# Designs tried in a protein design run: peptides against a protein of PDB entry 5IXI. Part 1

All scores and structures are predictions.

Target 1, 141 residues: chain A of PDB entry 5IXI
Amino acid sequence: TPLLDASSLEYLFAQGQYDLVKCLAPIRDPKTEQDGHDIENECLGMAVLAISHYAMMKKMQLPELPKDISYKRYIPETLNKSIRQRNLLTRMRINNVFKDFLKEFNNKTICDSSVSTHDLKVKYLATLETLTKHYGAEIFE
Below, numbering starts at 1 at the first letter of every chain, in headers, positions and changes, except where a header shows other numbers.
Peptide ipSAE was made for these designs. It is ipSAE averaged over its two directions, with the distance scale d0 held at 1.0 Angstrom where the peptide's residues are scored. Compare it between designs on one protein only; published cut-offs may not apply.
The geometry check fails a fold that doesn't show the stated peptide or that is severely misdrawn somewhere.

## One batch from the design tools (peptide; made by RFdiffusion4, then SolubleMPNN)

Design b1_p8_1_s1 (from b1_p8_1 with T3K E6K)
Fold by OpenDDE base, seed 4:
Structure b1_p8_1_s1 (fold): chain B 141 residues (1-141), chain A 8 residues (1-8)
Amino acid sequence: as target 1 above (141 residues)
Amino acid sequence: MFKPVKLF
């Protein structure tokens, strides 16, 4: 049995997105340079989940999504600022790789109806928990 | 390279 009802899951998913983007749920510190790259990749993965969820809810295909729907609105603001400071070629590479990844994800998981909006929310929250420092840690004072 | 999000 699901521990959370649909409304609770929707609330947590919305709150989690807000907290991640606004850095209210801060990303954990990287232990190594490779870990830093992995964290960035996970954040971009979070954006894929969020955009895919949005597309499914709107019954829109990826090419139909507004041009402003990009990873930039779905990753931590600090990471977005960091990416914006990179050279043009690097930013173009990130954009292209992200678009390809989003397309591949959609084709393999959404188009075959193997993944529901529920699954996306659960995966998002689970990833958020592992990605952030203290998400879900109730500090009992 | 982005690793595909393993949902399951």
Scores: peptide ipSAE 0.022, ipTM 0.616, DockQ to the pose 0.560
Fold by OpenDDE base, seed 5:
Structure b1_p8_1_s1 (fold): chain B 141 residues (1-141), chain A 8 residues (1-8)
Amino acid sequence: as target 1 above (141 residues)
Amino acid sequence: MFKPVKLF
């Protein structure tokens, strides 16, 4: 695999976040209903990675993050719209589970210094490649 | 290293 320098990785990570949110890198079609839920889980997981990366870069702990930070700005706009159309109980469940997972991820992974910002960017891009239809092909063309 | 995210 080609070794990406730190600047190239930073660029790709920033571009990947933009492409995911703006749906410029379209999410792959689900094969089953369960696959659709798995895709949604991965999108929410990518929001955790992005928020955690932001926190690390700002040298902030989760309680210190602005109260307006939410998964909503870090997932595809189409998915965010879909979630907003769901019933209240479903939206509450998603929000609560996301907050719990974000807290757990930071406590067990980030606060323990077991993961670097480099690792987060690599994981984000790798997930993006599997989540989208042709993202990997577009990078190498 | 990273566990899969399961919200459902």
Scores: peptide ipSAE 0.022, ipTM 0.611, DockQ to the pose 0.205
Fold by OpenDDE base, seed 2:
Structure b1_p8_1_s1 (fold): chain B 141 residues (1-141), chain A 8 residues (1-8)
Amino acid sequence: as target 1 above (141 residues)
Amino acid sequence: MFKPVKLF
């Protein structure tokens, strides 16, 4: 893989987040119901990476993050709409599980300073590539 | 249950 310079990686990371959220990089179609759940979980995982990156850049711990920070701004808008249509208990469960996962990720990975913002961006883009239909594939039409 | 994000 060509070593992307830091500025290029930053640009691609920002663009990738935008493309994911705005559904400009459409998520792949699920092959099964379980695959659909896995895709949803991966999208929520992407939100963890993005929020963790944000926290690291701002030098803030998770409890210090603004209360409005949630997965909602970091997942595909279509998925967010789908989640909003679910019953309150389901939404609460998703939120709680997400918070727990974010906390666990932070404690096990971020707090140990073993992961850099660079690593998060690389992981984000790599996951985005696998999650979307053709992200980064130059479809030479 | 969310799968843990494996960075490495």
Scores: peptide ipSAE 0.022, ipTM 0.612, DockQ to the pose 0.606
Fold by OpenDDE base, seed 3:
Structure b1_p8_1_s1 (fold): chain B 141 residues (1-141), chain A 8 residues (1-8)
Amino acid sequence: as target 1 above (141 residues)
Amino acid sequence: MFKPVKLF
């Protein structure tokens, strides 16, 4: 990957988050039901990366983050709508699993300073590329 | 089941 200068990487990361949430970069269609669950898990993983990046930039630990910080603001609006249509117990399970995963990721990766904000942005954009249909593909019409 | 985000 060409060494994007730090400013370019920051811009692409911000734009990528916006495009994912607003569904301007549409997620690929699932090939199977299991693939659909995998895509959902990847989207939740994207939220973990974004929140972790935010926490690092603000020099905040997870307990210090606002209580309203959740995956809801960091996943595609279409997926968020789908999750909201599920029963209460399912939504509670998703929320709990997400919180546990976020905590585990933070403890194993962020707290030991093994991962930089640069690494998070690179991982985010790389995942975005694989998750979306045409992200970064110049559709030469 | 969340697969751990393997950053490395």
Scores: peptide ipSAE 0.022, ipTM 0.613, DockQ to the pose 0.555

Design b1_p8_1_s2 (from b1_p8_1, 3 letters changed)
Fold by OpenDDE base, seed 2:
Structure b1_p8_1_s2 (fold): chain B 141 residues (1-141), chain A 8 residues (1-8)
Amino acid sequence: as target 1 above (141 residues)
Amino acid sequence: MFKKVKLF
């Protein structure tokens, strides 16, 4: 793998977040109902990586994060719209599951200092490639 | 359960 320099990795990570959220990197079509749920879970997982990266860069612990930090800013706008159309109880469940997962991820992966901001960016981009239709494939038209 | 977000 060409070792992307740190600046190139930072750029690709920022661009990849933008492209995911703005649906410029379209999410792959679900093959089954279960695959649709898996895609949603992967998108929420991308938000955990992004928020964890943000927290590390700001040297903040999860309780210190601004209360307005939400997965809603880090998932595809189309998925966020879909979630908003769900009943209140479903939205509360998603929020609780997300918070619990973010806490678990922080405690098991971030607090031990075994994971760097570099590792989070690499994992984010690798997940983005698998989640999207042909991300990073130069379609030579 | 967000099983795929494991870094390892």
Scores: peptide ipSAE 0.026, ipTM 0.628, DockQ to the pose 0.456
Fold by OpenDDE base, seed 1:
Structure b1_p8_1_s2 (fold): chain B 141 residues (1-141), chain A 8 residues (1-8)
Amino acid sequence: as target 1 above (141 residues)
Amino acid sequence: MFKKVKLF
């Protein structure tokens, strides 16, 4: 049984995006340098989910998306600040890999109609819960 | 199954 009706899921998805971007949902501390990279990758993965959800809701294909739609609006502001402080080559690499992955994800998952907007929201929230120290625990008090 | 994104 879905514990959440469609409206509740939509609200939680919107709130979860806001909380992630505004750093109101505290991301867990990395245990190692590799874990720090994994956290960063998961945040960028959440940006793919959010952008793909947006594209589906707007009935737009990826090439039709506004050119200003980038991961930068869908990741924690602290992470975006960190990325902006990196050298040009690193920033170009992140941007290219992100674009390629977003394209691949949409071609294999969205265009094939194998994933719904519901599935994207559920996956986003489940990933947010794993990235944060207690995001799921505070919603049930 | 959503693949983990690896950018690094």
Scores: peptide ipSAE 0.023, ipTM 0.626, DockQ to the pose 0.208
Fold by OpenDDE base, seed 5:
Structure b1_p8_1_s2 (fold): chain B 141 residues (1-141), chain A 8 residues (1-8)
Amino acid sequence: as target 1 above (141 residues)
Amino acid sequence: MFKKVKLF
């Protein structure tokens, strides 16, 4: 495995966030309704990783994060549009489950110092590769 | 050990 230097990993992580949000990295087609929900869950999970990385880089705790930091800025624009079209109860459920998961992840993983910013970037990129059809193939042309 | 993120 080429040891991606820290600068290369930072670049790939920033690019991968941009590509995911802008839908430049095409998400794989769901094979079933359940697989569609699994894809949405992984996108929301990537938002947790990105927000946690941001918090660590800024040396901020979750309560200190700006109120405008929402999963909506860290998920595909198409998924954000889909969520906005759902009924109020579904949107409230997604928001509550996301907040609870972000809090749990921070307490069990970030506060315990068991995960570095490096680990978050590696996990983000590995998840992006599983969500997209060709994310690793376009870098080698 | 990152558990698979399952929100639903």
Scores: peptide ipSAE 0.024, ipTM 0.615, DockQ to the pose 0.148
Fold by OpenDDE base, seed 3:
Structure b1_p8_1_s2 (fold): chain B 141 residues (1-141), chain A 8 residues (1-8)
Amino acid sequence: as target 1 above (141 residues)
Amino acid sequence: MFKKVKLF
């Protein structure tokens, strides 16, 4: 791991969140239908990391988070649009599964003090590199 | 099924 100073890591983490949400870092194309579902799950995993980081920085527990904190603000706008086009029951299922996963993640990793904000940023960026087509690759045009 | 985000 390049010794990114804490300030550089903070900048890259903030930029990476913006680029993912705004689709400036485009998600890789799925190779199969199952890979498409895996990509969606990875994007929802990215939202868990981002929300958990936010909660830690604000010293808030998950029940104290504003009710408007949703995966919808932390996933690609294209994926959020796709999810909104799904039937109500599917959207409710995604919401429930996400809430359960966020709770489980917080209880097992954050409450046990086993994970730092640094670890969350590193994991986020490493996942972003694997999830996107060219993130961190200088495309020499 | 969320694949465990193994941080470690």
Scores: peptide ipSAE 0.026, ipTM 0.630, DockQ to the pose 0.550

Design b1_p8_2_s1 (from b1_p8_2, 3 letters changed)
Fold by OpenDDE base, seed 3:
Structure b1_p8_2_s1 (fold): chain B 141 residues (1-141), chain A 8 residues (1-8)
Amino acid sequence: as target 1 above (141 residues)
Amino acid sequence: MFYPVKFF
């Protein structure tokens, strides 16, 4: 990861979230069906990072987060549309797994303090670089 | 440390 000052990292993190959700930083094409599933998993993982970062910045525990918080606003709009078209059982599984993982991750980030907001931003941007076709080329090259 | 999670 590049050596960025705190303000630059904050800006890039915010911009990266916007670009990912709005598909301005398009996700790379999957090479296989399994690769497609891995990409989707990483996108959902990035949603956990973003939400956890938000919770830490607001000093809110998971029960204090808005009840309507979900991955839907933190993943690419194209992926969200794809998930909505899947069968009910699949959508329920995704929702349940996401909620459980978010809960566990937030406990580790907020309660255990094992991860800093800096770590979350770095991990998010690094994942964004690997998931997108050319995002970060101007930053990491 | 970040651990991979499978959603699908």
Scores: peptide ipSAE 0.046, ipTM 0.711, DockQ to the pose 0.139
Fold by OpenDDE base, seed 2:
Structure b1_p8_2_s1 (fold): chain B 141 residues (1-141), chain A 8 residues (1-8)
Amino acid sequence: as target 1 above (141 residues)
Amino acid sequence: MFYPVKFF
């Protein structure tokens, strides 16, 4: 695995987020219904990483983040559209679980400084690679 | 990283 300098990692992280959201890096096809749910869960998990990274860069605690900060801007647009088409109860559940998970993630990994912005970017890109059709294969070989 | 919480 090649070592990426900080600037390269920053670029790839930014590009990866853009590609994921805009569906330029297409998510792999689910093999089963459960696999589909797992993929969606991973996408929401990646949103947690992205938002946490944003908060750290802004030196803001999660409660200080604007209320409009949501997974919606950090997941594939196709998934966001799919979620919006689901019933209100489901959407509320997703939102509540997401907020709770984001808070838990922050309390357990970010507040204790056990995770750096570097770690978040690496984890994000690694997850992106597994979720998409060989995204960044030439970079991570 | 394993996400212990499932959204669905």
Scores: peptide ipSAE 0.045, ipTM 0.715, DockQ to the pose 0.156
Fold by OpenDDE base, seed 4:
Structure b1_p8_2_s1 (fold): chain B 141 residues (1-141), chain A 8 residues (1-8)
Amino acid sequence: as target 1 above (141 residues)
Amino acid sequence: MFYPVKFF
């Protein structure tokens, strides 16, 4: 974080979101089935970061966010397609867990101002680096 | 900061 000015961080954050969703920064290949689940979990976690950042920038509380805000637009399109092909119970589980986690994250970190938009961007980019194939190597090395 | 969560 000391190496990036605020404008650079903002740009990289926006670019990183786009690259992740559009699969321009492809997710690394899972080494095991569990690793695959971990990757998907982290992608959903990144969706929480992105939505929380959006909410903070708009000074909105979670109930004020549009009802159509979901992880679906904040995860890789390939993963979104994969989830959409899963059975109803699985999709319901993912949705419920996501909503609960987003609520908890907002209440425990955003509402008490323990996390800034800066922190969210840094965490997002750091996670993106670990999730993707050789993404950000030039920036974080 | 970030809470561990398991979606799957």
Scores: peptide ipSAE 0.044, ipTM 0.713, DockQ to the pose 0.142
Fold by OpenDDE base, seed 1:
Structure b1_p8_2_s1 (fold): chain B 141 residues (1-141), chain A 8 residues (1-8)
Amino acid sequence: as target 1 above (141 residues)
Amino acid sequence: MFYPVKFF
């Protein structure tokens, strides 16, 4: 894929986050039940990328992030609604696993400088392309 | 799948 300059990549990353969360770039339909779970996992993974990028840009460590930061602001609103409708134990599990994974991700990759903000944006956009129905594609009617 | 962690 062609290299984008830094400013273009930043713009696409910001727009991609907005489009995903607001469901302007809707998630693709799952082909199987397992595919559905994989899509949800990828969305939560993208939340980790987005939060980590935010932390890096703000030069903050995880303990310095706002106490109310969670995946809820960084996943599709439809998925967030779906999660809120699940039973308490499931929601607790998702929340705990997410927090643990976010912590581990930041400790291993961000704090050790093994991943740059550039890498996060590239990974995010690449995942977004695979998750969404038509992102980056021109639809002619 | 990019992430090995299963949330569900």
Scores: peptide ipSAE 0.046, ipTM 0.713, DockQ to the pose 0.134

Design b1_p8_2_s2 (from b1_p8_2, 3 letters changed)
Fold by OpenDDE base, seed 5:
Structure b1_p8_2_s2 (fold): chain B 141 residues (1-141), chain A 8 residues (1-8)
Amino acid sequence: as target 1 above (141 residues)
Amino acid sequence: MFFPVKFF
């Protein structure tokens, strides 16, 4: 039996997105340089989840999304600022990989109806919990 | 680059 009803899950998902972007749920400190890269990749992955959820709720396909859709509004503001300071080649690589992954995720996972909006919200919140220092600790106490 | 967005 699920602990959260649909309305509660929707609220937590919306709040979690806001907290991540505004850095109200601080990302944990990386233990190594590789761990730092993994954290950034997870944040970009969460942007894919958030955009896919939005598209599904609006019953939109990727071609119907705004042409300038990007990860920039769906990742922590601090990470977005960090990416802007990187060289052109790195920024182009991130943009290309993100667009390709978003397209692949939508075609192979969303379009074939193998993943529901419920699954996206659960995955997002679970990832948020692992990325942040103390997220959720106050929710169940 | 790989985004670890595994569900299971």
Scores: peptide ipSAE 0.041, ipTM 0.664, DockQ to the pose 0.455
Fold by OpenDDE base, seed 4:
Structure b1_p8_2_s2 (fold): chain B 141 residues (1-141), chain A 8 residues (1-8)
Amino acid sequence: as target 1 above (141 residues)
Amino acid sequence: MFFPVKFF
């Protein structure tokens, strides 16, 4: 059985989102250039999980979500600043891939009810632990 | 459960 009760999981999930975005849980240093790209992709994946969780809690489909919902507010602020400094084509590519991936994730996983909000929170926190330097060591060791 | 959350 899971060690965390539902209330603890909810709290940790909310706190984890805040800590990630505000860089209070700093992303680990990349070991290679490829690792850096992987870390960025993981952060974008975290945004998918967070947005999907939000949509499920609000019982909203993707077309019903506010038009301003994007990865920008769900990734580390430092990474967001970095992306905003990239050229237009790169930013368009990131936006398009993210939107397509979010749509696919929602259609194949969320709408099919194969994934619960509980599962999303667990996956989010597990990813946060591996993505950051020291976050959640006591929880996941 | 496997979550495909990685991008290219």
Scores: peptide ipSAE 0.036, ipTM 0.666, DockQ to the pose 0.168
Fold by OpenDDE base, seed 1:
Structure b1_p8_2_s2 (fold): chain B 141 residues (1-141), chain A 8 residues (1-8)
Amino acid sequence: as target 1 above (141 residues)
Amino acid sequence: MFFPVKFF
């Protein structure tokens, strides 16, 4: 992939987040049930990347983030609707696992300064390309 | 740097 300048990368990252959440870049269809779970996990992982990027840009630690911050604003709206339809125990599990994973990621990666905002954007866009049906095809034509 | 972000 050609090296995008910092401004172009920032734009693509912002646009990619919007397109994913609003389902303008639709997620690919799962091939199996396990593939479906993998897709959900990748979406939740992308939420971690997005939240971590936000925190880094605001120079905030996790305890300083808004108390209502969650994956809900950073995953596809269709997936969020699906999760809301699951039973209470399942939703509690997802919430707890996500919070624990976000905390662990922040401690090991963000707080230790082992990952830059640039790395987060690159990882996000790379994951977005693998998750969506046609994203990025227009960028390289 | 590339790093994995996957839920277990």
Scores: peptide ipSAE 0.033, ipTM 0.664, DockQ to the pose 0.157
Fold by OpenDDE base, seed 3:
Structure b1_p8_2_s2 (fold): chain B 141 residues (1-141), chain A 8 residues (1-8)
Amino acid sequence: as target 1 above (141 residues)
Amino acid sequence: MFFPVKFF
C-alpha cells in the first residue's frame, strides 16, 4: 500500500465512491453465477463501509442516521436497477440482512472503536480495485 | 469487507 497523505486518501476515497456509484469505474464481469453473487455481496459490503465512514465522520450513532440511508445510494446504479427487478421477497431479504449487518458493523466501528476512518477508506479503495476492471491502472500509466 | 451473508 503506497503511503498516501491523509488529504490524498480522503480525495481518492470520495472520488472512488462517486466513480463506483455512477459506474465510471465499472464492476468486472462475473466469471460464474456464484462469482456474480459474490460481486453483489462485495458491493453491498462497500455500502456498509461508506455509510459507517459517514456515521463516524458525523459522530452519529446508527439510530441517529437519516431513515433514507440505504445501500441504494452507495452501490453501482446498474446493480441497484438489477436488485429493483427482483421479487419482493428477495428485496426484503436484502434490505433486512443489510440493515442487520450495518447495525452490527456500526456498533463495532463507533462503539468499540476497533476500526478507524482511515482503515475504512483503505479497505474501501482496496476492494474497489479488486472489483473494478481497471481502477488504479491509470496510476501506472 | 466481504458480506458474510448469502442472499441467494
Scores: peptide ipSAE 0.046, ipTM 0.716, DockQ to the pose 0.238

Design b1_p8_2_s3 (from b1_p8_2, 3 letters changed)
Fold by OpenDDE base, seed 4:
Parts: C-alpha cells; sequence; structure tokens
Structure b1_p8_2_s3 (fold): chain B 141 residues (1-141), chain A 8 residues (1-8)
C-alpha cells in the first residue's frame, strides 16, 4: 500500500520542487570535489524529472514545450547562478548534455509509457531526500 | 538507476 495517497504525493512533489529551487531545502555539503559534481549532476537529473512530469501532464512533446522550459528554473538558484558564471564552453556542454538526456528520457516516458507521473514524483522526492541535509525529518515530526 | 549522466 503506498503510504502516501495521490493527493499527498502531489503536494509533497510540488513543495519539494519549490523548496529545492528556492534553497529552502538546503543541499548537503559536498565531501569532495567529485561529490560536488555528483550533487550538481543529481540536481540536473531532478530538472529532467520535473520537466518530464510537466510534459506528461500537459501531453506535450519536447518540441511543443515552451522555449523558456530549461533546467535553470528547476535547479537550486545558487547552482543556477554558479553555472551562469562558468565559461561558455562549459555552459554549452551542460546545455547540450541536458537536452540530449531530456530527449532520451522524454522518449522513454511519453512514447514508451514505461514511466508514470507517479514514478517521477516518487523518484524526485527520493532524490531530494538524499540530496538535502534534513529533508524528510520534518515530514515525520 | 536513472542518472548516470555526467554533465561535468
Amino acid sequence: as target 1 above (141 residues)
Amino acid sequence: MFFKVEFF
């Protein structure tokens, strides 16, 4: 039995997106430089989940998504600021890799129907819990 | 494991 009803899961997913972007759910401190890159990669991965969820809910394909749909709105504002300060080549690489991964993931989610909106929300929240210092501790107090 | 994508 899912411990969370569909409405509770929807609420937590919406709240979790807001908290991540606004840095209200603080990302854990990296233990190493590699761990820092892993954290950034997971944040970009969460942006793929969020955008894919949006696309599925709107029944839109990637070319139909608004041009302003970008990882920039779905990652922590601090990380977005950091990425903006990086050199042009790095920013182009991030953008290209993100677009390619989003395309592949969207094809699997929308075209193959192998992933539900429920699965996306569960995966998002589980990733958020692992990325943040104390996310979920307040859910059970 | 959905995210073995290295952006960096």
Scores: peptide ipSAE 0.044, ipTM 0.714, DockQ to the pose 0.151
Fold by OpenDDE base, seed 2:
Structure b1_p8_2_s3 (fold): chain B 141 residues (1-141), chain A 8 residues (1-8)
Amino acid sequence: as target 1 above (141 residues)
Amino acid sequence: MFFKVEFF
């Protein structure tokens, strides 16, 4: 395994977040309506990883996170636009489920120190690779 | 551990 040095992993993680949010890493096309929902769920999962990483780096607990830290900054801009066009009830549901999941993730994986910032970055990049059509193809050239 | 969370 080419052990990406910690600096390379940090760079790739930062770049991967930027590319995902800015839609520079093209998300794979959904094959079905259900696959579309799965892609959206995975993007929201990516936001959990990113926010958890941020919280750990800042040594902040989830309740201490600024209210402006939301999934909206950590998902593709296209998906964020799509979500904003949905009805209020759907948006409220997404927000509530996201908060609950973020809390559960933190309690089960972060609070017990079972997951490091390194693990979050690796998991983020691995998920990004599966979500995108070609992300990582350039890393092996 | 794949957290399959259904947001929708």
Scores: peptide ipSAE 0.044, ipTM 0.711, DockQ to the pose 0.146
Fold by OpenDDE base, seed 5:
Structure b1_p8_2_s3 (fold): chain B 141 residues (1-141), chain A 8 residues (1-8)
Amino acid sequence: as target 1 above (141 residues)
Amino acid sequence: MFFKVEFF
């Protein structure tokens, strides 16, 4: 396995975030309704990883993050549009669960220094590969 | 993921 140097990993992580948000990396079709929810859950989970990576790189705690930082900038534009069309209770649930999970994740990972920025990037890219139909197939042919 | 979270 070519050990991606730190610069290559940083590039792939930045590109992967862009491709996910802009829907340039096509998300796989859900096999079931539950699989559709699992895909959406993993996209929101990836937003937690991306925001946490940003916080670590800036040496900022969650309360110090800009008020405009939200999952909306880190999920597929199609998913963000879908969420906006959902009922108020569903949108409130997503917002509350996301806020609580982001807080818990940062407390357990950043405060305990148990997870590095490297680990976050590797986890993000591995999740992106499982979410997309062909992400990584074109990189190794 | 490090944690399993269900948003939906």
Scores: peptide ipSAE 0.044, ipTM 0.719, DockQ to the pose 0.151
Fold by OpenDDE base, seed 1:
Structure b1_p8_2_s3 (fold): chain B 141 residues (1-141), chain A 8 residues (1-8)
Amino acid sequence: as target 1 above (141 residues)
Amino acid sequence: MFFKVEFF
């Protein structure tokens, strides 16, 4: 497999983030209720990867991140809309679990230098491919 | 190993 050069990987990562958030790369339809929850969890997981990548690129720790950084900017707009329609307790739970997980992920993975920005991009793109209906499928019309 | 976190 030709290793995508670092510039190509950066481009694909940026494009993939944009396409996911803007729903240009539509998420696959869930096969079951559990699969629906798994898809939502993976989207939130991708938000952790994206925010962690951003923090690493900016050489910032989580407490130094802008106060307005939230998973809401890194998940599909449709999912964000769905979450906003949920009851207050559910939204608070999602927010708290996300913050705790983001903190844990950064402490165990980023601060320990066990994962590079390259690894985050590769993982993000691989997850995006599995979450979307046709991402990376060149529809040769 | 990426941890699967259940948000929901």
Scores: peptide ipSAE 0.044, ipTM 0.712, DockQ to the pose 0.143

